Peptides against a protein of PDB entry 1EBD. Designs and how they scored, part 19

Target 1, 138 residues: chain A of PDB entry 1EBD
Amino acid sequence: KASYEGKVAAEAIAGHPSAVDYVAIPAVVFSDPECASVGYFEQQAKDEGIDVIAAKFPFAANGRALALNDTDGFLKLVVRKEDGVIIGAQIIGPNASDMIAELGLAIEAGMTAEDIALTIHAHPTLGEIAMEAAEVAL

## One batch from the design tools (peptide; made by RFdiffusion4, then SolubleMPNN)

Design b2_p28_7_s2 (from b2_p28_7, 9 letters changed)
Fold by OpenDDE base, seed 5:
Structure b2_p28_7_s2 (fold): chain B 138 residues (1-138), chain A 28 residues (1-28)
Amino acid sequence: as target 1 above (138 residues)
Amino acid sequence: KAERRAAARERLLAERRAREAKRAAEAA
């Protein structure tokens, strides 16, 4: 957030029109388990009248999480029903702080759950949970 | 940003359609 706001400010000072957009700004809490979010929460989307699918996949079903003996939590995708576009994501679990970056990229790019589901993730990795959650949303 | 996301989405869709068309042609 701060680094992004700094870039926008620098561009404005340089006379280039730039606007801050908070839609895909990640938020991370380095707790145990870690918590990360980007874009819409499910309830936030509903409050704005957006019909969403909340696709959830648990780390307990992820092969890498099992191998690490760190299976607490889940990944949740907030997917707009109309077009399958990912508009938010939340991760509670191992490496959530880093894993949120993929989903931040997906949201900024206007990707769908299908785009993530059709992306080959390395096996076994924690990152596969994004693919699995995307498949749930299909 | 919304317009950039929309444009990015359209590019991704165009690329996907091109890949699908190629795969379909190779499978025929």
Scores: peptide ipSAE 0.086, ipTM 0.574, DockQ to the pose 0.086
Fold by OpenDDE base, seed 2:
Structure b2_p28_7_s2 (fold): chain B 138 residues (1-138), chain A 28 residues (1-28)
Amino acid sequence: as target 1 above (138 residues)
Amino acid sequence: KAERRAAARERLLAERRAREAKRAAEAA
C-alpha cells in the first residue's frame, strides 16, 4: 500500500496522470504467525450488501505446514455468491506475506474460486491451502 | 485498469469453457 501510494504521489508531482485503480491492495503484518489481507473482509462485504461465502481452510490440514511443524492459523477466501468471484482473502499462518500475492492476482484478474480450485499447486506446499479454501467455496 | 480486468475475466471464462468442452469430449 504505502509503496504504491508513494508511486502514485510521485507520478502526480511529476505531472503524470495517475490513479489508484486497484481492487486488491495487500496489507501484511510480519508477526509470528504472519497476517496478510487483500480485498474485502467478510463483514465489510456484508455491510456493503454483498452476499458472500467465507471459505476457510486451516494450516493444520496442509501437508507442508505439518512438515514444517508450523500449523497455526488459516486461509479465508471471501467469495461473492452471485458469480463465485473472489473479492477478498485473509491469511494467518506461515508465509502469509508471500501467499497473499496469488490471491491479490486472482482478485485483480476477476478470478473465481473455481479458477483457483482448478489450478494445480505444487505438492507439498503452503500454497495448496489457497486451492483447498477455493474448493470449500464451491 | 477496470477495462483490463473485464477483458482478463472474459479470457479466463473462454479458457474455462474450452477446458470444460475438452473434458466433456474426453468423457464421451
Scores: peptide ipSAE 0.092, ipTM 0.581, DockQ to the pose 0.065
Fold by OpenDDE base, seed 1:
Structure b2_p28_7_s2 (fold): chain B 138 residues (1-138), chain A 28 residues (1-28)
Amino acid sequence: as target 1 above (138 residues)
Amino acid sequence: KAERRAAARERLLAERRAREAKRAAEAA
C-alpha cells in the first residue's frame, strides 16, 4: 500500500496521469506460515451484499507441499457467484508471499475462477493449489 | 483501472466463446 501510494503521488507530482486503485493491492506477512491477501475477504464481500463462493483448498492436499513436508494452511478464493469473477484471495502457507501475485493479476484483469482452472500449472508445484481452489469454485 | 478491467474481461469472454464455438464445430 504505502509504496504504491508513494509511486502514484510521485507520478501525479510529475504531471503524469495516475489513479489510486486498491482492488488488487496485496498485503503480506512474512510469518511462519506466511500470510498473503488481495482483494475482498469473504466476510467483507458479504457485508457489502455481494453473494460469494469461498473456495478453499488445503496445502495438505498439494503434492509439492507434501514433498516439501510443509503442508500447513490453505488457499481461499472469494468468487462472485453471479459471474464467477475472482474478487479476493487469501493464502496461508508455503510461498504465500509470491503466490499471491498470480491472484492479484487475476483480480486486476477481471478473471474468473474458470480462467485459473483452465490455466495449466506446472506439476508438482505449490502454484497448483490456485488451480485446485478455482476448480472448487466451479 | 475499472474500465480497463471491464474491457479485459470482455475480451477474455469473447475469446472463450470463440474457442468453445470452434471446439463444438470440430466435434460436429
Scores: peptide ipSAE 0.058, ipTM 0.564, DockQ to the pose 0.086
Fold by OpenDDE base, seed 4:
Structure b2_p28_7_s2 (fold): chain B 138 residues (1-138), chain A 28 residues (1-28)
Amino acid sequence: as target 1 above (138 residues)
Amino acid sequence: KAERRAAARERLLAERRAREAKRAAEAA
């Protein structure tokens, strides 16, 4: 957030048009397990009248998480039901702080759950959980 | 699988082109 706001301010000072879009700004808490979020929470989308699919996949079902013996938590995708566009994501679990970047990119690019589900993720990785959650949303 | 992947990729590319065209039009 602060770095992004600083960039927007610098661009404005330089005479470039810049817009502040807070939707795709990640938030991270470096707890154990880590927590990360980008875009809408499920309840925020519902409060705005957006019909959403909340696709949740647990780290306990991820092959890399099992191999690391670190299986606490989950990834949740918030997907607009009308068109399958990803509008939010939350991760509680291993490497959440880094893994949120893929989902931030997906939201910023207007990608759908299908776009993530059809992206090849390396096996076995924690990152596969994004693909698995996207498949749940289909 | 292959056809669905091809369709999804074509959609993604079309959406990218639309965003790029919009940005180019706004910058002109």
Scores: peptide ipSAE 0.033, ipTM 0.528, DockQ to the pose 0.047

Design b2_p28_8_s3 (from b2_p28_8, 10 letters changed)
Fold by OpenDDE base, seed 5:
Structure b2_p28_8_s3 (fold): chain B 138 residues (1-138), chain A 28 residues (1-28)
Amino acid sequence: as target 1 above (138 residues)
Amino acid sequence: AAAAALAARRAAARAELKALRAAAEAKK
């Protein structure tokens, strides 16, 4: 947020028209395990009357997490049932602070769970867990 | 108005992405 707003302000000062038009702001807690979130939590979506699928996949089933011996936690996608659009994501686990960026991009671009499920992720990586969670949402 | 414009841009982007995927698969 702050860095992006700073860029927009700098562009405006330089005489370039710019606007802050972000939809999703990531939140990160550098705990052990790390926690990251972007967009809606499942309960927030429900409280706003959005019908959602909460697709959860555990790091214990991820090949890279197993290889790292760091398998605590999960990825959760919050997917709008009507159209499969990803509206939120939460990660608790290894590299959550960096992995949330893919999901932030997906939300800002208006991607669906199908869009992530059909994206080739390198094997074995922690990032594959996003694909696996997306497949759960289909 | 801003939300509607964003939704329209996202819908167009999704349609284009799907078309690109279909074109890529057709080349295989």
Scores: peptide ipSAE 0.026, ipTM 0.472, DockQ to the pose 0.075
Fold by OpenDDE base, seed 4:
Structure b2_p28_8_s3 (fold): chain B 138 residues (1-138), chain A 28 residues (1-28)
Amino acid sequence: as target 1 above (138 residues)
Amino acid sequence: AAAAALAARRAAARAELKALRAAAEAKK
């Protein structure tokens, strides 16, 4: 957020048109476990009248998280029911601060849960949890 | 027009990937 706002301000000062309104801005808390969010929370979507699926997958079921002995938390996808488009994601757990970037990309590109579910993730990785949560949303 | 073209490309790609995945699973 702050870095983007600074870039937009610099571009405006330089006389460049700021041509990109981002759909989703990530928020990260570098706690233990880390917390990251991008786009809608489930309740925010519901409050706006968006019919959503909240697909949740736990790190306790992720092979890399098990190997690291760091299995607290989960990934949640907020998926619009009408078209399967990902409109939000929350991660509580290992490497949440970096993993949120994939989901930010998915939201900005207008990807569906199926797009993530059909993307091969390296095994074993923490990132596989995004694929697993996407499969729950199908 | 650009949005419609993107949507069409994505739909085609998803259909292809889904078919490839199903074919791979059927070989197991």
Scores: peptide ipSAE 0.028, ipTM 0.495, DockQ to the pose 0.028
Fold by OpenDDE base, seed 1:
Structure b2_p28_8_s3 (fold): chain B 138 residues (1-138), chain A 28 residues (1-28)
Amino acid sequence: as target 1 above (138 residues)
Amino acid sequence: AAAAALAARRAAARAELKALRAAAEAKK
């Protein structure tokens, strides 16, 4: 947020049109466990009348998280039911601060849950949880 | 127009990838 706002302000001061309206600005809290969010929360989407699937997958079921003995939390995808487009994501757990970037990219690109489900993730990784949550949304 | 073209290309790419994976699994 602050870095993005600083960039937009600098571009405005420099007379550059802020020609990129970003759809998804990540929010990260570097706590233990880490918390990250991008796009809509499930309730925000519902309050705006968007019919959504909230696909949740726990780190306790992720092979890398188990191997690391760091299984607290989950990943949640907020997926629009009409077309499967990802409109939000939340992560509480290991490496959430970095893992949110994949989901930010997915939202900015207008990707679907199927796009992530069909993306090969390296095994075993924490990042596989995005694929698992995407499969839940199908 | 650019967004619609991107969406169409992505849909085609997904369909192709699904077909390739299904064909690969069927050869096992």
Scores: peptide ipSAE 0.030, ipTM 0.502, DockQ to the pose 0.027
Fold by OpenDDE base, seed 2:
Structure b2_p28_8_s3 (fold): chain B 138 residues (1-138), chain A 28 residues (1-28)
Amino acid sequence: as target 1 above (138 residues)
Amino acid sequence: AAAAALAARRAAARAELKALRAAAEAKK
């Protein structure tokens, strides 16, 4: 957020047309395990009257996480039931800080859980957990 | 208006991608 807003402000001061236009802002905590979030939390969506599916997949079921002996945590997708559009994601686990970028892109592009489920992820990778969670949401 | 046009284009692209996947699987 702050870095992006800083770029927009710098461009505006320089006389360039620039606007802050985003659907979702990632938040990351570089703890062990890492924590990352983008868009809606499940309860936040419910409190706003959005009917959602919360799809969760554990790192303990991911082949790369097993190979790394780092299997704590999960990925959660928050999917709007009306149209399958991804409106939020949370990751607690290895590489969460980088993995959130795919989900941020998906939200900004108005992608559905099916779009991620239909995307081939390299095997074995931590990124496959996004595909697995998307399949749970179908 | 721009957001609606983008959403429509994205939906069309998704439908095409899904159709291409289905066609590829049917050839196996």
Scores: peptide ipSAE 0.028, ipTM 0.484, DockQ to the pose 0.029; fails the geometry check

## One batch from the design tools (peptide; made by RFdiffusion4, then SolubleMPNN)

Design b2_p29_6_s4
Fold by OpenDDE base, seed 1:
Structure b2_p29_6_s4 (fold): chain B 138 residues (1-138), chain A 29 residues (1-29)
Amino acid sequence: as target 1 above (138 residues)
Amino acid sequence: SLADTLAALRAKVAANPARYAARREALKK
C-alpha cells in the first residue's frame, strides 16, 4: 500500500496522470512458514453477512511442496457463494509472499474460483495449490 | 483503512461477476 501510494504521489509530482485505485491490499509476514493475506478473512466476511465458502487446500498435498520437504500450511480462498467470486485469500506456507500476488490479481479483477481452476498452472509448482483450492470451491 | 478497503472490494466484487463469464464458458469446452 505505502509503496503504491508513493508511486502515485511521485507520478503526480512529476505531472503525470495517476490515481490510487485498489481494493485488495496484500499483507505479508516473512516468517517461517511465510504468511500472506489479501481481501477478506472468512470471519470478516461472515461478520458482514456475506455467505462464503472457505476453500482450503494443504501444502501437504502439493507435489512441489512435497518435493521440497516444505509442506506446512495451506492456502485458503474466501469465495462468495452467490456467484463464486473470490473476495479473500490467505496463504501459510512456502513462498506465500509471492504466491499471494496471483490471488490479489484475481480479487482485483473480480474473478471467480472457476477462473483460477480453469487457468493452467505449471506442474509441479507451489502455485498449483491455488488451482487446487479453487477446485475445492466449485 | 481496512474497512474502506473491504467496502471497496465488496462493491467491486458485486460489479464484476460477469466479467469472465464468456471466457469461463469457452474454457469449459
Scores: peptide ipSAE 0.024, ipTM 0.456, DockQ to the pose 0.048
Fold by OpenDDE base, seed 2:
Structure b2_p29_6_s4 (fold): chain B 138 residues (1-138), chain A 29 residues (1-29)
Amino acid sequence: as target 1 above (138 residues)
Amino acid sequence: SLADTLAALRAKVAANPARYAARREALKK
């Protein structure tokens, strides 16, 4: 967020048209395992009266995570039931800091769980877990 | 606001149903 806002400010100072236009801001904790979040947490959505599906898929079921012997954690999608739109995601696990970017893009673009589920992910990859979690949300 | 964000999300996906249907059919082949 700060870097993005700084970029917008720098562009404005430079005389270039720029505006803050974002839907979702990622947050990352570079712990072991890494933690990443973008958009709503499940409880936040519920507290705001949004009916959501919380679709969770564990790294223990991911082929790449198994191959790396790094299987702690999960990916959670927060999906609005009304239309399947992804409104949040949390990742605890290997490479969460990078993997959250796909989900940030999905949220920013107004994509659904189906959009991710129907996207071909390379096999075996950690990123494939996003597709798996999206399938859970269907 | 949340309301604004959700409205924006809905607007972005408004045309998706037809696209999804076509894509699902394509994946069956």
Scores: peptide ipSAE 0.019, ipTM 0.435, DockQ to the pose 0.044
Fold by OpenDDE base, seed 5:
Formats: C-alpha cells, structure tokens, sequence
Structure b2_p29_6_s4 (fold): chain B 138 residues (1-138), chain A 29 residues (1-29)
C-alpha cells in the first residue's frame, strides 16, 4: 500500500496523471505454511449482509504440491452469489505469498469465478489451485 | 458444441473490459 501510494504521489508531482484506485490490499504472513489474504473473509462478507459462496480447494489434491511433498493447506475464494464476482481470497500453503497476486488482480478487476475457471493454468503448477477453487464456486 | 462454446468464450472476453470497468465503479460504493 505505502509503496504504491508513494509511486502515485511521485507521478502526480512530476505532472503525470495518476490516481489511487485500489479495491483490496493483500496481507501476507511468511510463516510455515505461508498465509496470504486479499479482500473479504467469508465472515466479514456475511456480517455486511453479502450472500457468498466460500469455495475451498486443498493443496493435497494439487499435482505440483504432491510432487513437492508440500500439500498442507488450501485456497479459499469468497464469491458473491448474485453475480459470481470474487470479493476475497485466502491461501494457506506453499507459495501463498506469491500466488495471492493473481487473486488480487482478479478482485481489482472485478473478475468472476468463471473468469478464473476459464483461464488456462499451466500443468502441473501450484497456481492451478486457483482454477480448481473457481470451478468449485460455479 | 465445442464451436459454440468457443464462440461464447470469445464473446465474453470481448465484453470483459467494459464489464470490469463497470464493476470497479460499483464496488467503490
């Protein structure tokens, strides 16, 4: 957040059109396993009266995670039922700190679970888990 | 058919920029 706001401010000072236009800020904990989150948690959405689907997929079912012998945890998508828009995501597991970026992009763009489900992810990769979780939400 | 599915996907992709823009504005409220 601070780094991005600093960049926008620098561009504005330099006379270039720039704006702060973010919907969600990622949070990462570099623990073992890693934890990453962006946007709404399921309970936060429910507390605000948003009807959501929490689509969860385990790393234990991911081919790359199996090959790496690192299968603890899961990816969870928080999807608004009315329109399928992704409003939050949580990852606990291998490479969570990097993988959260795809989901941050999806939320910022206003993408749906269908958009991710229809995006080809390389096989076998940890990133496929986002596609798998998106398919669960459909 | 597969051809119909591909055509539908192409149409969706073409509509995405406008859909994303509208949704970003809606989510700011």
Amino acid sequence: as target 1 above (138 residues)
Amino acid sequence: SLADTLAALRAKVAANPARYAARREALKK
Scores: peptide ipSAE 0.036, ipTM 0.515, DockQ to the pose 0.140; fails the geometry check
Fold by OpenDDE base, seed 4:
Parts: sequence; C-alpha cells; structure tokens
Structure b2_p29_6_s4 (fold): chain B 138 residues (1-138), chain A 29 residues (1-29)
Amino acid sequence: as target 1 above (138 residues)
Amino acid sequence: SLADTLAALRAKVAANPARYAARREALKK
C-alpha cells in the first residue's frame, strides 16, 4: 500500500494523472509457515451480509508440497456465492508471501473462481493450489 | 470435442475484459 501510494504521489508530482484506486491490499506475515491475506476474510464478508463460499484446499494434497515435504497449511478462497467472484483469499503455507500476488490480481480484476480454475497452472507447483481451491468453489 | 471446448474457452476469454471491468466497479461499491 505505502509503495503504491508513493508511486501515485510521484506520478502526480511529475504531472501524470494517477489515483489510488485499488480493491485489495495484500498483508503478509513472514512466519513459519508464512501467512498471507488479500481482500475479505470469510467472517468479514458474512458480517457485511455477503453470502460467500469459503473454498479451502490443503497443501497436504498438493503434489509439489508433498515432494518438498512441506505440507502444513492451506489456501482459502472467499467467493461471492451469487456470481462466483473472488473477494478474498488467505494462504498459510509454503511460499504464501509470493503466491498471494496471483490472487490479489484476480480480486483486483474482478475474476471468478471459474477463471482461476480454467487457468493452466504448471505441474507440479505450489501455485496449483489456487486452481484446486477454485475448483472446490465451483 | 476438444475443438468445441477450445472454441468455448476462447469465447469466454474474449468477453473477460468487459466482464472484469463491470465486476471491478461492482466490488468498489
């Protein structure tokens, strides 16, 4: 957020029109396992009266995580039930701090779980877990 | 068929920019 706002300010000073117009800001804790979040938590969505699907997929079922012997945690997608739009995501597990960027992009663009499910992810990778969680939401 | 599946996917992808724009605006409100 601060870096993005800094770029907006620099562009404004340079005479280029820009605005702070984001939907989602990622948050990361570099713990072991790493924790990352972007957009709504499930409970936040419910508190605002949004009917959501919380689609969770464990790293214990991910081929790359198994190969790395690092299978703790999960990815959770928070998906608006009415139209399948992704409104939040949480990752606890290996490489969560980097993997959250894909989901940040998906949320910012207004993508659906179906869009992620139909995007080819390389096999075997940790990133496949996003596709797997998206399939759970369908 | 695979050809039909690919055609359907291409049609969906082609519609995405407009769909994403509409959904993003809805999410900001």
Scores: peptide ipSAE 0.047, ipTM 0.547, DockQ to the pose 0.291

## One batch from the design tools (peptide; made by RFdiffusion4, then SolubleMPNN)

Design b2_p30_1_s1
Fold by OpenDDE base, seed 3:
Structure b2_p30_1_s1 (fold): chain B 138 residues (1-138), chain A 30 residues (1-30)
Amino acid sequence: as target 1 above (138 residues)
Amino acid sequence: DAAAAAAAAAAAAAAAAALRAALRALRAAR
């Protein structure tokens, strides 16, 4: 947030038209387990009248998380039902702080759950959980 | 005038926000 607001302010001072866009700003907490979020929470989307699917996959079912003995938490996708577009994501678990960047890109690009499900993820990796959660949304 | 410069900066920021919203809507309609 603060670094992005600072970039918008620097662009405005340089005479470039810029605006703060809060839709896909990541929020990270470096706790154990780590917590990351981008875009809508499921309840925020419902409160705005958006019909959503909340697709959730646990790290306890991820092959890399099992091999690391770090299986706490989950990935959640918030998917708009009308068109399958990803509008939010939350991660609680190993490497959540870095893994949220893929989902931030997907939201900014207007990608669907199908786009993530059809993307080949390396096996076994923690990142593969994004593909598994996208398959739950189909 | 400082007030005219502030009004022009606010109008440019509002136009940039509207353009970003329109580009997101066009991406979601693919």
Scores: peptide ipSAE 0.044, ipTM 0.431, DockQ to the pose 0.145
Fold by OpenDDE base, seed 4:
Formats: sequence, C-alpha cells, structure tokens
Structure b2_p30_1_s1 (fold): chain B 138 residues (1-138), chain A 30 residues (1-30)
Amino acid sequence: as target 1 above (138 residues)
Amino acid sequence: DAAAAAAAAAAAAAAAAALRAALRALRAAR
C-alpha cells in the first residue's frame, strides 16, 4: 500500500513531463528479426489525444535489404500531424538495433519528417528506409 | 525518510523531463 501510494504520488509530482522522458528511452529486443523502438507508439499517441500519421515502409522495398536477402519487417514513423514533428519510431527488421539511433537523434532534435526526407542517405543502405518512411509522412 | 527521498528523486526526474521537452519545442520552432 505505502509503496503504491508513493509511486502514485511520484507519478503525480512528475506529471506528463516524466512520462515523456521514459518514452524517449530507446528499447531494443535482439530477436530475429530485431525489434527497436523510441518515443511514442501510434496507439500511445492516440490515447494521449495526439493526432498522428503512422508512416510505414517495408524492408521488402529496400534495395539493401533485398541484396542481403533479409526483407522481413518494416520501419514505422509516428509523426505529429500539426507540425510534421517525429515523436516516435519503431523498426522490425535487419539492423533495427543500430538504425533506431538515427531516429532517436531526430526525435531529440525535434526534427520533422521533412528533415529526414530531405537528408541524403547513401545508396544502397538499410538507412534509406528512414527516408522512404519520412516521404510517406509528407 | 525513504518517502522524502523518493519524492525528491521524482521531482528531479520531472524537472529534467520538462527541460528536455522545452528544448525539443525550441528546436522544432527553428
């Protein structure tokens, strides 16, 4: 009881800013395929009343993933519709554990989907999937 | 007091998160 009341009091003192801070922590699962996430999930953003675009691009359409014969999964950007700001990203697929760092940087910098779409990625790379997903959000 | 230490840690985490959110908003406004 006292530990639960202390947690609820801490959550009330922390408010929404503390919840956002935990959402900004990247999470990785080293499965096959790898899973990585940073920031908001689409449903979490909707539950908070944020109007979002969920832009998805499949690894099956990525030239590097095709060359590696590893085309399972996708990248998802969670983009706030009002201003195009990236508030979350999820990757299921090859190199998801490392690729999430670019999207973590974009979220921390307050970048838009346009900022990523206008960033030249080397061809062919797995990283191009972030650019392609950003173009879907435009 | 463990409750006072937990409240202080929560307040520090909240202040840090609020600062990060404000910095993001200032970056997005550039």
Scores: peptide ipSAE 0.039, ipTM 0.431, DockQ to the pose 0.185
Fold by OpenDDE base, seed 2:
Structure b2_p30_1_s1 (fold): chain B 138 residues (1-138), chain A 30 residues (1-30)
Amino acid sequence: as target 1 above (138 residues)
Amino acid sequence: DAAAAAAAAAAAAAAAAALRAALRALRAAR
């Protein structure tokens, strides 16, 4: 957030068109387990009148998380029901701080849950949980 | 002015939404 806001401010001072898209700005808490979020929370989308699917997949079902003995938490996708577009994601679990970048890219690029579900993730990885949560949204 | 800042933020959000829609259309055409 702060580094991106600083870049946008520098671009604005330079007379370039700059925008702060708060929907695609990640927030991270480096706790154990880590917490990361980008875009809408499910309740925020509902409060704005957006019909959403909240797809959740647990790290306890991820092969890499099991191999690491770090299975606490989940990934949640917030998907707009009208068109399947990913509008938010939350991760609580191992490597959430880095894994949120894929979902930030997906939201910024206007990707659907289908686009993530059809993306081959390497096996076994923590990143497979994004694919599995996207399949739950289909 | 707060109104000019709000109008700039709304125009920026509309530009981001238009870019996302264009990227979706490009993917659906592949």
Scores: peptide ipSAE 0.019, ipTM 0.391, DockQ to the pose 0.089
Fold by OpenDDE base, seed 1:
Structure b2_p30_1_s1 (fold): chain B 138 residues (1-138), chain A 30 residues (1-30)
Amino acid sequence: as target 1 above (138 residues)
Amino acid sequence: DAAAAAAAAAAAAAAAAALRAALRALRAAR
């Protein structure tokens, strides 16, 4: 957020028309396990009258998380039912602070759960959990 | 006006959805 707002301000001062235009602001807590969020929580979407699917996949079912012996938590996608567009994501678990960036990109690009499900993730990785959660939303 | 802005936003969303569907079809054919 602040770094992006600083770039927009610098571009505006340099005479380039630029605006703060972002859909997704990541929030991270560097706890053990790590917590990350971007876009809508499921309840926030419901409170705004958005019909959503909350697709959840546990790290306990991820091959890399098992190999690391770090299987606490889950990834959750908040998917709009009308069009399958990802409008939010939450991660509690290993590498959540870095993994949220993929989902931030997906939200900013207006991607669907199907777009992530059709993206090949390297095996075995923690990132595969995003693909698995996207498949749950289909 | 607000109605023209809403119609433009809906048209842009529909165009984006059609592009995504085409890209998904190209991925599924690989």
Scores: peptide ipSAE 0.022, ipTM 0.406, DockQ to the pose 0.026

Design b2_p30_1_s2
Fold by OpenDDE base, seed 1:
Structure b2_p30_1_s2 (fold): chain B 138 residues (1-138), chain A 30 residues (1-30)
Amino acid sequence: as target 1 above (138 residues)
Amino acid sequence: DAAAAAAAAAAAAAAEAARRAALRALRAAR
């Protein structure tokens, strides 16, 4: 948030047309396991009357997490049922602080669960869990 | 057949252009 707002302000002062138009702000807690979130939580979407799919995939089923012996937690996608658009994501587990950036990009881009499911992830990686959770939402 | 391959590539490019236009419209409606 603050770093992005500072960049937009610097670009505007430099005479470049720039606006603060972010849809999703990532929140990270550097605990063990790490916690990251972007966009809606499932309950927040329901409280606003948005019909959602909450697609969850565990790190215990991820090939890289198994190889690292770090299998605690999960990834959750919050997907709007009407159009399959990703409106939120939560990660509890290894590398959650960095992995949330892919999902922040997906939300800002207006991507669907299908867009992530059809994206080739490198094997074996922790990032494949985003693809696996997207497949659960289809 | 090179003509069939060119037609398939043109159809795929048109579909991707339409997808990108829809995504831009969705972003502008937020």
Scores: peptide ipSAE 0.027, ipTM 0.386, DockQ to the pose 0.081
Fold by OpenDDE base, seed 2:
Structure b2_p30_1_s2 (fold): chain B 138 residues (1-138), chain A 30 residues (1-30)
Amino acid sequence: as target 1 above (138 residues)
Amino acid sequence: DAAAAAAAAAAAAAAEAARRAALRALRAAR
């Protein structure tokens, strides 16, 4: 957030067209387990009157997480029911800080849960949890 | 009212689509 806002401010001061996208800015906490978020939380979407699906998939059901002996936490997708568009994601678990980048891209591109569910993820990977959570949202 | 909620959701989706289009246009102009 702060580094991106600083870049946007520097571009604006330099006379370049600039805008801050607060929806696509990730927030990360490098704890054990790691925490990452991008876009809407489920409650924020509800408070704004957006009808959402909250799809959740646990790391304990992922083959790579089992092989790493690190199965704590989950991925959550926040999907708009009207059109299936992903508007938020939260990850608590191994590699959450890097895994949030795929979901940030999906949100910025206006992708649906179907677009992620139909995307082939390498097996076995932690990234497959995004596909599995997208399938839960269908 | 389900119809009013659906209309509000559609208006929010259209506003967000317009916001994203404007941000993409700004990024392409840099």
Scores: peptide ipSAE 0.033, ipTM 0.538, DockQ to the pose 0.023
Fold by OpenDDE base, seed 4:
Structure b2_p30_1_s2 (fold): chain B 138 residues (1-138), chain A 30 residues (1-30)
Amino acid sequence: as target 1 above (138 residues)
Amino acid sequence: DAAAAAAAAAAAAAAEAARRAALRALRAAR
């Protein structure tokens, strides 16, 4: 957010056409475990009358998390039931601060849970949990 | 050998293609 808004402001000062157009703003807490969120929480979507699937996958089932002995937490996708579009994600666990960027991209691009589930993630990686959570939403 | 490595890579690609087809079929069944 702030870095992107700063870039748009610098481009505007330089006389370049630039606009702030974003659907999702990531929020990160560098705790142990790390917490990251982008887009809707499940309850926020429900409060707005959006029918959602909350797909959750635990780090305890992720091969990289097991190899690191860091298996606390989960990834949650908030998927709109009408079209399967990802409208939010929450990560509590290892590398959540960096892993949220893939899901931010997915939300900004209007991607579906199917698009993530059909994307090859390197094995074993922490990022593979996004694919596993997307399969739960299918 | 290089031929065995190529055969293993082809088998892995075929398994991934089958996985993707199964996921699409699960979605279409809802």
Scores: peptide ipSAE 0.019, ipTM 0.336, DockQ to the pose 0.023
Fold by OpenDDE base, seed 3:
Structure b2_p30_1_s2 (fold): chain B 138 residues (1-138), chain A 30 residues (1-30)
Amino acid sequence: as target 1 above (138 residues)
Amino acid sequence: DAAAAAAAAAAAAAAEAARRAALRALRAAR
């Protein structure tokens, strides 16, 4: 948050067009397992009156996580029901701190769950869990 | 005060929904 707000302020002082989107700011906790979040939590969306699908996929079903013997946790997508647009994501598990960047990009670009489900992910990777969670939202 | 805060939150949510819908429309036109 603070580094992003500082960048926006510097761009505004330089006379460049800049905007602050507080929804797409990632938050990371470097615990074991790692925790990452971007955009809405499911409850925050509900409290604002947004009708959502919470699509969840476990690392215990991911081929790369099984091969690493690191299968704790899950990925969750928060998808708006009206139009399938991704409005939030949470990851608890291996590589969550880096994997949240794909979902941050998807939220900023106004992508749908279908856009991620139709994106080819390399096999076997931890990143395939984003595709699997997107398929659960369809 | 509470009604003005609720109206501001609803206006912010509507503006964000409109932004996302516009971005989706631009992607579908590619």
Scores: peptide ipSAE 0.026, ipTM 0.474, DockQ to the pose 0.075

